Peptides against a protein of PDB entry 5H65. Designs and how they scored, part 141

Target 1, 294 residues: chain A of PDB entry 5H65
Amino acid sequence: QYLERTPLCAILKQKAPQQYRIRAKLRSYKPRRLFQSVKLHCPKCHLLQEVPHEGDLDIIFQDGATKTPDVKLQNTSLYDSKIWTTKNQKGRKVAVHFVKNNGILPLSNECLLLIEGGTLSEICKLSNKFNSVIPVRSGHEDLELLDLSAPFLIQGTIHHYGCKQCSSLRSIQNLNSLVDKTSWIPSSVAEALGIVPLQYVFVMTFTLDDGTGVLEAYLMDSDKFFQIPASEVLMDDDLQKSVDMIMDMFCPPGIKIDAYPWLECFIKSYNVTNGTDNQICYQIFDTTVAEDVI

## One batch from the design tools (peptide; made by RFdiffusion4, then SolubleMPNN)

Design b2_p17_3_s4 (from b2_p17_3, 9 letters changed)
Fold by OpenDDE base, seed 5:
Structure b2_p17_3_s4 (fold): chain B 294 residues (1-294), chain A 17 residues (1-17)
Amino acid sequence: as target 1 above (294 residues)
Amino acid sequence: MQELPDFSEDDSRKSLL
């Protein structure tokens, strides 16, 4: 839909909700550090949560590694099991379950591994070799997902998380409902296990200035604004550099705002009520940063 | 780096299928 460009001074006088096309300079933004801007968003309950840090995951997997795999749950029609005892670390037991497709083991690059007792480092190495890994634990009658505070699925360097509030977990044998046990699409795995997948999003606050006025606009975007997936940026140095380059282009350090490039974007206004106070807020939407800015 | 289990046997079997 076509919108005429509106100056910020005019927008600041109008009631919400409305949509606008603007041209403004990025005076400043928060947070300044990229890792602080990446969050997990639930599409169902809309809760925002932090991406777990490596240290948080280490604790979860270390706790999981204190539990001994149940022998009764090994080698089912769904998977073949292999057990190792580590030489160090007091003889920690690690169980790896190789999920079969129609009773046959797939190729290594298409095989889903279920892992009990693995450390974060071990799981990451396995995900690089076998592509798909699910951290699990021995339940009463079946294998179960280890913990929704950790990834329910790791594929290469991508960690897939689920919403604790919205998910109703089902046991591992529910993977039998998947006709194709080779592709391991994250959404299909989540559906089979009763998981509501979380989405990676960039969350930032932009201070925009067009010379007529100044307003703050909220950005929540997964992959459109930067043309970079929020799901991949934390694990890819080149993508991180690209985002930093874009932000430095629009808001260069040590330079006066008069020399900043113009940013064209869409913003929507909305009302927020805090007690007796009614505030108008703004959010960026349907915007992609242009490569050739003047 | 943590010591990993040896998957050589299972990996070889999967490669043959």
Scores: peptide ipSAE 0.020, ipTM 0.520, DockQ to the pose 0.015
Fold by OpenDDE base, seed 1:
Structure b2_p17_3_s4 (fold): chain B 294 residues (1-294), chain A 17 residues (1-17)
Amino acid sequence: as target 1 above (294 residues)
Amino acid sequence: MQELPDFSEDDSRKSLL
């Protein structure tokens, strides 16, 4: 539907829910640091989670690396297994299981690796070389996903996470349900393993001012607002720079708001009730910003 | 901790990477 531009002063007087098209200046935004704005969102339970830090992952994988791979679970119809023993005093065993397609090992760029006993550093190196990696552990009857606090799938530099609350994990042999064992689409892998995948989102609060009024609008967006995937931004310096440039363009430091460019966007109002307190909140939606916007 | 060997050297079908 076509929406006429509405001044903020008029919006602030109206009941929710409603949708608006606005033209306003970005007076300020929170959080100021890009890495703080990137979260994980569950599409099912709608819980927002922090992206795990490298230190958290180190602990998980280090713990996994203390476990010895079960020989009985090696070399199945689904995968061929190779075992390495580290030369350190502990003699740590690492198992790499190469997933086969119809009994044949695919090319390196199409091969899914199941890693058992690897450190974060080792797993990251393997994901860069072989594209797709799942951290696993030996279960009672099959390999199992190591931990949903860690990525269930690593593809290059992208970490795919699952929701602990909504997922009902299934064993690795359920990958047999995939007809194509070469593409390794994250959603397909998640479905096979009973995982509800989390979505990377930008989460920000914008303070918008059009000269008639001021309101705060919430932004939760995966890839539309900046035309940059939230899933990739943390691992790509150029993408980070691009987001920073966009934000600096709309909210330039050291300059008065009168000189700020105009931001055109859609916002929706909604009611939030906390006991007897009723508050109207606003969310940005269906908005894409371009670097050439004035 | 000691790093794993280069797996590309251990598998001829994946060594081209």
Scores: peptide ipSAE 0.020, ipTM 0.537, DockQ to the pose 0.017; fails the geometry check
Fold by OpenDDE base, seed 3:
Structure b2_p17_3_s4 (fold): chain B 294 residues (1-294), chain A 17 residues (1-17)
Amino acid sequence: as target 1 above (294 residues)
Amino acid sequence: MQELPDFSEDDSRKSLL
């Protein structure tokens, strides 16, 4: 549907909900730090969550590392198991289960590892080598996902998280339902294990000014706005630099707003009720800025 | 739809991964 450009002053007078095409300058934005803008969003319950930081994960995996792998759950039709005992750390047991495809171990780059008792460092090293790791624990009858507060799947440097509220976890043997046990598509893994995967999103508030008015618009976007995946940006210095460059271009520090470039975007208005107070809010949608930067 | 987020909570523990 074609939308004509509407000045902000006109938008500010209109009732919600409506959609608009605007041309405005980015006066300011929040948060200023990139890591603060990256969140996890549940597509089902719409809860926004913080991306766990290294310290949080360390605690989870340290706790997991105190548990002894159950010998009864080793070496199934689904996986071959290898156990290590650390020389230090009071003889910590680490179990690595190599998932087989039709009884055959795949190549390392196609192999899914299930890890019991691994530290974050160990898990990350293995994920870099094998490209797919699931932290697990010994359940009553099967291996189970360790904790949804930690990634359910680590692929290289990418951490995949699940929604605690919406997920109904199933045991690891449910991976048998996957026809292809080599690609390990995160969504397929999630489905097999009863996980509702969380989506990485950029969450920001833009203050937009077109000279006729000023409004704040909410941005929640995974990969379209910057043409950079929110799922990858935290682990990639070049992507971080790119986002910073884009933001600096639209909102350069130490420069007057008159010299700022124009941002063309779509915004939608919506009503928010807080008690008896009704407020109109705005959200950016269907907008890509990177095309103007390249 | 949700309200505009409040980013006043600065988690000093957070860093880029």
Scores: peptide ipSAE 0.022, ipTM 0.499, DockQ to the pose 0.495
Fold by OpenDDE base, seed 2:
Structure b2_p17_3_s4 (fold): chain B 294 residues (1-294), chain A 17 residues (1-17)
Amino acid sequence: as target 1 above (294 residues)
Amino acid sequence: MQELPDFSEDDSRKSLL
């Protein structure tokens, strides 16, 4: 629906909830660092969480590597298993389970690996070679996902995470329900394993100024605002540069705000209750800035 | 609707992946 442009001074006087079309300058934004703006969002419970750091993952995988793979769970109809014993690290055992498609081992680029007892470095090496990797552990009766604090699926350089609150984990044998055991679509894998996938999102606060008023607007967006996926930006230097260029264009350092370009966007107002205090907040929605830049 | 996230605790040293 077409919304007429509303000046910020008028918006600031109105009750929520409402939707507006605005034209304003980006006076400032937070966080200033791109890496700090990328979060994980649950589409069900709406929890926001940080993307785990390498150090966090190292700890999780090190802890997982302290447990010996259960021999009884190796070589099922679903997967073929191979065990490595490290020469160092007190003879750590690493199990790699190669998931079969209808009893046949797929080509490396189509094969899903289940890794038990691997370090982050080892897992990353395998994900680069085989594309799809799931970190697992030996459960009582079946292999299970290692930990939802770690990726449930690693594809190349992309880490797919699940919501701890909303997920009801199922054992690895539930991958049998997938008709296609070659493409390994993250959503399909998640569904089979009872995982609610988290979404990568850009989370920023924009200070907008149109000369009539100033308001802060919240941005939570996965791929529309920058026309760049939040899921890919952390692992791609060119995408990072592109986002930085866009932000520098709208909020150039060392230049007066009078010379800033105008940003056209949609914002919605909403009520937030903090104790006895009611506050009206604003969120950017259905806005693409890249169409004007490209 | 979600409150504005607190960015104050963002450790600048946290390397992603």
Scores: peptide ipSAE 0.020, ipTM 0.515, DockQ to the pose 0.404; fails the geometry check

Design b2_p17_4_s1 (from b2_p17_4, 7 letters changed)
Fold by OpenDDE base, seed 5:
Structure b2_p17_4_s1 (fold): chain B 294 residues (1-294), chain A 17 residues (1-17)
Amino acid sequence: as target 1 above (294 residues)
Amino acid sequence: MPTPAEKFEKRQEEKLS
């Protein structure tokens, strides 16, 4: 893509929609608390929602742990089941179902576990040892996904979420439609279970200033802008530090804006109608800051 | 032990305080 650089003062006078290449300084940004910039986005209904907090997940899994696994749903052609009774005061039952590939248990690093009755801590421990984990519950005739408010799939430290609005959940036996039961591609799992997967995105508002004008630009990006996946940042200390460093580089605290580095980026304008008032808004697109710094 | 996300929140709060 190629566009000639346009000063902000000229952009502010033009009608939308248009695309621009700009060179500006990042005067300020929101949210200042960068962890709040990470959201979940539905590609179908376009709803933005918060990434569930650990406390929220704890409640969901604790509630699930109060339910006893149905013995009739254990040990099918799809999975082998193991049951544990915890040594706590209540003697909680936990079921782990090991999904088989064509009737054979795969290697641990390729194995999908269906966990029934586990706490968040227990699930996370298992996800660190095995390839993939799905929290489930006993339905009437089959295992079912526990709750779309929790991850439908956990792979290592990555939590995959689904859209409650757009998903039409199907029972666990629909995993049989997957020919390869070793790779467990999140999109394939989602499709089999009737889930519309959500996308992790950074959502921010940048105030840009090139000395000729000032405008606010919206950023919604998964992995291009920072060259850091939004899906991993909350669970990785080094990635968090990197994002923080990048923002401090462009908007250093306690320093005058004259000393800020120049940011080259692409923005597009679009019209927004608020009642009788028409407003032009701007969005950053196709921009990687690591490559566009002067 | 705090989760990585909790550490992120704490670090940001300390930075902005």
Scores: peptide ipSAE 0.254, ipTM 0.863, DockQ to the pose 0.718
Fold by OpenDDE base, seed 3:
Parts: C-alpha cells; sequence; structure tokens
Structure b2_p17_4_s1 (fold): chain B 294 residues (1-294), chain A 17 residues (1-17)
C-alpha cells in the first residue's frame, strides 16, 4: 500500500495503469472560475451534468405552477393536503401536502412537504421552514415527482438531484416503504422513488510541475480534496471563500511558480482510447489539501 | 438579492478581471 514519492519525469515514461505518490507545484488549474468546477455526477452511468441555474429552475416550476392539483389525490393516509389560491389574476392553485408519520404530523424540523404548483421562491421559503420539500405534480393515480431536471428533494439550501438516465421513477406513495418518516435521508427518499441520486463533485484539471516534468491530472472529488462538500459550496459564502483561499494558496496569482508551495498528492494513470489514438491520463485520488478536517 | 451561487460567480469574475 505504501507508495514512495516518484518524480514526474519518471511517471511520464511509464505505462498505465499505475498509482503514484507525487510532490509537485500547481502551475495552473482549470476551470479558473471555480463555480464552474462544481458538477453533478451519476455513480451509475458516470455522466457529468451541470448544476441547474436558478433561471432553469424558475422555468420548470413556473410550468408546474400552471397545472391544477388533482382533488382526487389530496388527503391520503400518507399526507394531509392544504390548497391555496393566489390572489393574482390567474388564480394559481398551490397544494402543500404534509407527509405524516404513522398518521401523525411531525414537527416542522422533521416534516416533509410535497409542493404542487409552487414557484421556486415559495419552495425555497418552505424548505427553510421545514425539514424537506419535494416538488410534485398530479399524476394519473398518485402524486409524482415534478421533474428530474429540478431537485427531487430540497433540504434547507441543499438541492438533491437525480439522474434522468438511470432513474425509473415511482409514485409518491412509495414513500410509505420508509419506516422512519422524519429523517428523510436523501438516499432513502431516492431509493423509494426509484431515483439514482447524483453526486456533487468538484471537477478540475491540475497542471502539476515538480521541476522534472509537467503533468496534467484530473480531479473529481466530492468532499475529500478540499474537505468541503461540493454539495454545499454553491450555497455557502464561507465555503466558497475557503475554496478560493485554498486555490490561491497553491496557485497564488502574480507570483512566480518557484515560490509556490509543494502539493503532496496521489495520482493514478489510466489509458484512454479515442478512436485509433491512445493516451495516458492521470487522476488525483485519496488526497486532502485542506489544513482542517471538516 | 443575488443567490449565493450568483455571488460566487461574481466574485470569481471580479477576481479574474
Amino acid sequence: as target 1 above (294 residues)
Amino acid sequence: MPTPAEKFEKRQEEKLS
């Protein structure tokens, strides 16, 4: 398991796959716009997706808000329903379904709301007051998830997304399979609804230089490298600043590379075939650069 | 007004300008 430090010049001459421990300086990184490094990754099909922007979500929920909740689907053993009619000219109807645990409504901090016809703003407000929110729509026989292009679950400021390719959606009543209807663990909710949850990841390319050679290494990491969850960084100002500080530390602007700190990390090589072209690529793994463990 | 994500984008744009 122990790996001795290997210079980049030696690594560049070796065949893949292999694992290495290296000590190098971060000459540069991409993307420079760190917010663009945050992606969604499917653990099943391995597709990388962009995190939806607020504008995208607005459109989805706006469309959903044009649909009238089906009265036949209100007030089941699983949830109690309350309907609002907006005072605007359109008279939009919004349904909030409060999920019960064994027929009893839990406290707000443990409550799951199913929102039908809500705007993004309304949903976000509710997610701040209650434990969890699922955007839903009226299906043929049951409530259904509104759209996998939007979060299937919102908890506070965290948006949980599912993979469109790998998910086989099931109706809301499948939440009955959950014994504990208070914690609303995202993975459990996803499983009940047939969703393959996407994982937030930092996706970056590092150009590493140890003075003997230059190597580009790929980084795809959810929470180990920065000791900051990729799932939270977009919504947390302090975490954003921390990531920015870390990158500035290793790759300070306006300073010569000779003054850069050394980065200790593990990389693995692997073969990539693009048609007739064979290439050896490198990926960072099992590496933490943060001083503090969060 | 701006979301935390929008603030992040803005800070990065300003940094790179």
Scores: peptide ipSAE 0.254, ipTM 0.861, DockQ to the pose 0.714
Fold by OpenDDE base, seed 1:
Structure b2_p17_4_s1 (fold): chain B 294 residues (1-294), chain A 17 residues (1-17)
Amino acid sequence: as target 1 above (294 residues)
Amino acid sequence: MPTPAEKFEKRQEEKLS
């Protein structure tokens, strides 16, 4: 839809919900620590969660590594199993299950590994060489996903997480339902295992000022605003620098707002009710930031 | 060796401190 530019002073007087095109300066933003803006969002229950830190994952995988793989669950029609014993004093049993496609092991770049008893370091090493990795544990009758607090699927440097609230986990043999056992699309894997996948999003609050008024606008976006995937930014130094540069461009430190570039964006208003109090809030939508050409 | 995420955090902390 075509929207004419509306000054903030006019917007602030109107009832919600409405959509606007605005031109304003970014006076400030939160969080200032941009890494904190990256969250996990459930598309079903809409809960926002923190991305687990490496330390958190270490604990989960260390705990999993204390468990011995069940021999009865090795070498099924779905996967071939290889067992290693670590060389440390507390020799751990690490099981790697290579998922087969129609009884045949695929190439490494198409292979899904089920890792049982591996540390984060070991899992990461394997994920660098193979297409996909799922951390698992021995259940009563089948292999099961290790923990939804950890990634249910690792592909290269991408960690795929699931919603604990909305997921109803199913055993690993449900991967048999997948016709194609080579591509390992995250959504397909999630569906087979009863997982509601979480989405990486940037979550920020912008304070916008066009000289006529000031308002705060909420930003929740996965890859459109910065043209940078939220799912990759934590793992990519160049993407991190790009986000930093973009924010510094629109909100340069150490200078007055009069020298700030203009930001053009779309915002929508919406009502939030807290008891008897009604508040109008604003959210940025359908906006991609562009380089300042002034 | 610091992870990419740790590097991100460190740079941000240094920038804002």
Scores: peptide ipSAE 0.256, ipTM 0.863, DockQ to the pose 0.723
Fold by OpenDDE base, seed 2:
Structure b2_p17_4_s1 (fold): chain B 294 residues (1-294), chain A 17 residues (1-17)
Amino acid sequence: as target 1 above (294 residues)
Amino acid sequence: MPTPAEKFEKRQEEKLS
């Protein structure tokens, strides 16, 4: 949809909601620490949460590793189970359940592993060797997802998380409902297990200035704005550098704003009620800036 | 060894220090 460019001074006088096309300079942005901009967003309840740190995951998996796999839940029609006893003083048992496709074990690049009792390190190693990994625990009658505070699915270096608020977890045997037990599409896995998957998003606040006015605009975007997936940036050095480069381009340190490049973007206004106070806020939408970098 | 995320944090801290 075409929108005529509107100066910020005019926008600031308008009631919400409205959509605008603007040309402005990025005076500043928050957070300056770009790693802090990466959040998890629920598409259903719209809650934002932090991406768990490795230390958080270590604790979760360490706790899970204290639980002994239930023998009666091993080797079902859905999966074949192998048990390892660690050599450490604790002698913990680790169960790896290989999910079968029509009774046949798939190749490693198509294989889903259910890991019970593994450490974060062990799980990550397995996720690098196999297509997909789900951390699980022994439930009363079936294997269950270990903890929604941890990834429900790990594929390579990508951690897929679910919303605690919106998810109604179902047991692992519900993976039987999946016709294709080779591709392990995250959304399909989530649906089967009753998980509302969270979305990685960049969450930032831009201070925009076009010389006629200044306004703050909220950015919440998964992959369009930077043309960089928020889901991958934390795990990819090159993507991190790219995000840094883009932000430095639009908001270069050590120089005056007069020398900043112009940013073309779309913003929408919306009303926010805080008690008795009505405020108009702005959000960037349908905007890609990466084209200016290429 | 630091994770990629930790490296990102470190670079950002160094950049802003």
Scores: peptide ipSAE 0.260, ipTM 0.864, DockQ to the pose 0.715

Design b2_p17_4_s2 (from b2_p17_4, 5 letters changed)
Fold by OpenDDE base, seed 2:
Structure b2_p17_4_s2 (fold): chain B 294 residues (1-294), chain A 17 residues (1-17)
Amino acid sequence: as target 1 above (294 residues)
Amino acid sequence: MPTPAERFEARQDEKLS
């Protein structure tokens, strides 16, 4: 809905919660290193966590690769299994389970692979050839998701993560509940496996100045603010450059703030209580800045 | 070879150096 523009000086005097439309300059922002702004957010418990680094994933998959696939869990009605033995000194066994659609093996672009014992490199190679990959391990009675610290689903270059706090993992055979075993929609896969999907978000703090006052506003946004998906930015050089350009436009380095462009956005105030300290904070919402750039 | 994420970090580090 339409809101009249309110100067920051007036906003700073009002109680929360309230919504405002503002016009201000972006004096500064944090984090300055934009790659650090990309986080994972749980829509249920609202926990924020870091996107795992490649090194973290390497460790997880290396640990998983120390486990031998259980022969008893291979070749079910849900999937066909193929085993590879590496030629290294340890003779590591890797199992790839090809999920079938109504008993039929789908084409590569529609096929879901369950990978057991693979390294990060091997998993990435397979995810590039096959659209969907789930890292798994042998459980007591069924295949299970390997680790929620790693992606539960890899599609191309996109890593889908789940919330450890809110998820109640179910075994792989629960994928049978999916009517469509070709598209492998992340939310559907997550639901079948008892996973609460995490959302990629940009998390930033903006210092806004309209000449009447200064306030800090919190930004948590997945794809609206920049019109760039937070889920893709870490894996796409062009998207990264676009985010850089947008931030440089609103907060140009080496230029006085008087020459900064005006940013129009919506902010909402809210109360935060920390012990006896009551503070009013502000969050940017329903704002797209890319329209000014495009 | 650095990943896109590593390249992003590198560019930001260079920008702020």
Scores: peptide ipSAE 0.355, ipTM 0.898, DockQ to the pose 0.693
Fold by OpenDDE base, seed 5:
Structure b2_p17_4_s2 (fold): chain B 294 residues (1-294), chain A 17 residues (1-17)
Amino acid sequence: as target 1 above (294 residues)
Amino acid sequence: MPTPAERFEARQDEKLS
């Protein structure tokens, strides 16, 4: 897509909706604490949600750990089950169900584990050792997903979440509908279990200034703008540092705006109506950060 | 040990303190 570069002063005079190519300096941005920019977005209902804190997950899994796995649900055609009793004074029961592919246990790097009664720490350890982990609980007739407030699937350090509003959960035996029980594609798992997967996004507000005018632009992007996946940044120190460096590059602290680099991006305008008030807002789209060369 | 997310928060807090 090609658009002529338009100065902000001209954009500010035009009606919405329209698309523009701009060249501007990033005067400021929010939130300044970049970890707060990472959100979960539902592609169906479009709600934005906070990424659950570890404290939240601890509570969920602690509650789940108080429930005893149902012996009647162990060892099916879909999975083989192993039970452990913890060495603590409570004697907590932990069940691990190893999902089979056509009756055969896959290699560890291709294996899906269903976990009952595990703590967050235990689940994370298993997800780093095995390909995939789903936290589950014993339902009346089958294993079921533990809680949509927690990840429905953990692969390594990546936590996959589902939308509580849009999902209609199905029992774990619906994984039988998957022909390939080795790759465990998150979208396929979600579909089998009736989950609408949430998307990790960076959500920020940029104040842009090109010397002719100033406007605020909204950013909601998963992996294009920074070329860094929002889904991985919270779990990767290097990616965090990269995002921080990028923002410091475009908006360096303690430096006058005259020395800021020029940011080239696409923005679209749209109308927002609140009662009798009509406001034009702007959103960044289809943009990877780029600087003009002096 | 702090998690990567906790370290992220800590670095940002320190940066803006």
Scores: peptide ipSAE 0.359, ipTM 0.900, DockQ to the pose 0.768
Fold by OpenDDE base, seed 1:
Structure b2_p17_4_s2 (fold): chain B 294 residues (1-294), chain A 17 residues (1-17)
Amino acid sequence: as target 1 above (294 residues)
Amino acid sequence: MPTPAERFEARQDEKLS
């Protein structure tokens, strides 16, 4: 559907909710440190969470590595198990369970590994050599997901997280419900294990100015605005540089706003009520900056 | 060796210093 361009001064006088097409300059944005804009969002409860830091993951996996794999849970119809004993003083046991497809081990590029007792370093090394990795622990009757504070699925450099509040975890044997045990689509894995997957999003606040007025607009977007996946940006230097360059283009340092490029985008207004206070807020939607610079 | 995330943070910190 088509929307006529509306000046900000007119928008600021309107009640919410409404949708607008605008042409404005990006006066400023928050957070200025772009790495802080990457968050995890639950599509069900809508809670925003920070992406766990490497140090936090180290602690989780270090704790998991203190547990000995249960021999009774090894080598099922779903997976073949291999055990390693580290050569350090502790002699730590590490179990890798290779998930089978109809009783057959797939090729490495199609294989899902269940890792039990591995450190973050070991898990990351394996995820770079095999298609997919799930950190697990020995439960009472089956392998279970290690911890939702850590990724439930690692594919290459991408860490997939689940919502602690909305997920109702099921044991690993529920992967049997998947007909295709080679592609390991994150959403399918999550569904099988009772996980509500979190979505990587860019979360930012833009101060927009078209010369008639100024308003703040909220941005929460996974991959449309920058045409860069929020799920990959933290792990890719080139994507990081691209995001930085885009923001510098709209807000060039050391240059007055009169020389800033124009940004065309869609915004929607909505009401926010906090007690007796009623406020109208704005959110950017359905906007791609690569196509909207004039 | 710094991770990609650490490098991202470092570049932003340097830019805003």
Scores: peptide ipSAE 0.355, ipTM 0.899, DockQ to the pose 0.699
Fold by OpenDDE base, seed 3:
Structure b2_p17_4_s2 (fold): chain B 294 residues (1-294), chain A 17 residues (1-17)
Amino acid sequence: as target 1 above (294 residues)
Amino acid sequence: MPTPAERFEARQDEKLS
């Protein structure tokens, strides 16, 4: 679908909804602290959530670590279990369940570990050695996901989260429905466990100015705009620096807007009703800026 | 010691200070 470039002044006069191609300068953006732009979005209920902080996760896993693994749930056809008792004064019990594929333990890089009673540090260490980790707890009849406030799946440095509102959790044995128990695709794991996975997104507000007019455009994008996955940026220093560099390029500090580069993007208008007030808002879509940076 | 996320926050705070 081809769209001719439209000046902002013309766009501001038109009814919504419509799609536009624009060429404008990024006068400013929010949030200025780019780490705050990274959110979790539910594709079903569309709720935006904050990415949990390490401190929040520590609390969740500390609480989980106070629970004793249920012996009757160890060593099933799905997984082999190993139990550790910490040597500290508390004598914490930690259970690691190694998920099998048709009764066979896969290679470490293909292995899914179910961790019961582990701390965040321990879980993260294991996720680096073994591709996939699910924090779990002992349920009444089966292992269950520990808490949707924490990742339901950790793969390397990637934390996968689920929507509390939309998810209807099922027990761990439902992983048996997966034909391939080696790849552990997050979406497949989520489906098996009744989880609606959340999507990492960059959420920003751009103030765009093309000299004819000024408008604010909303950005909610997972990986296309920066060509950087929102799911990885918080865990990767280089990606963080790249995002920072891109934003500095389009909106350089201490420089007059006249010297700013032009940003070409697509925006769509839409109506928002707030009580009796009707407002037209704009959202950036189908736009990649990274190609202009490289 | 600090996580990548914490480093990200620190860099942004320093940048905007």
Scores: peptide ipSAE 0.357, ipTM 0.899, DockQ to the pose 0.746

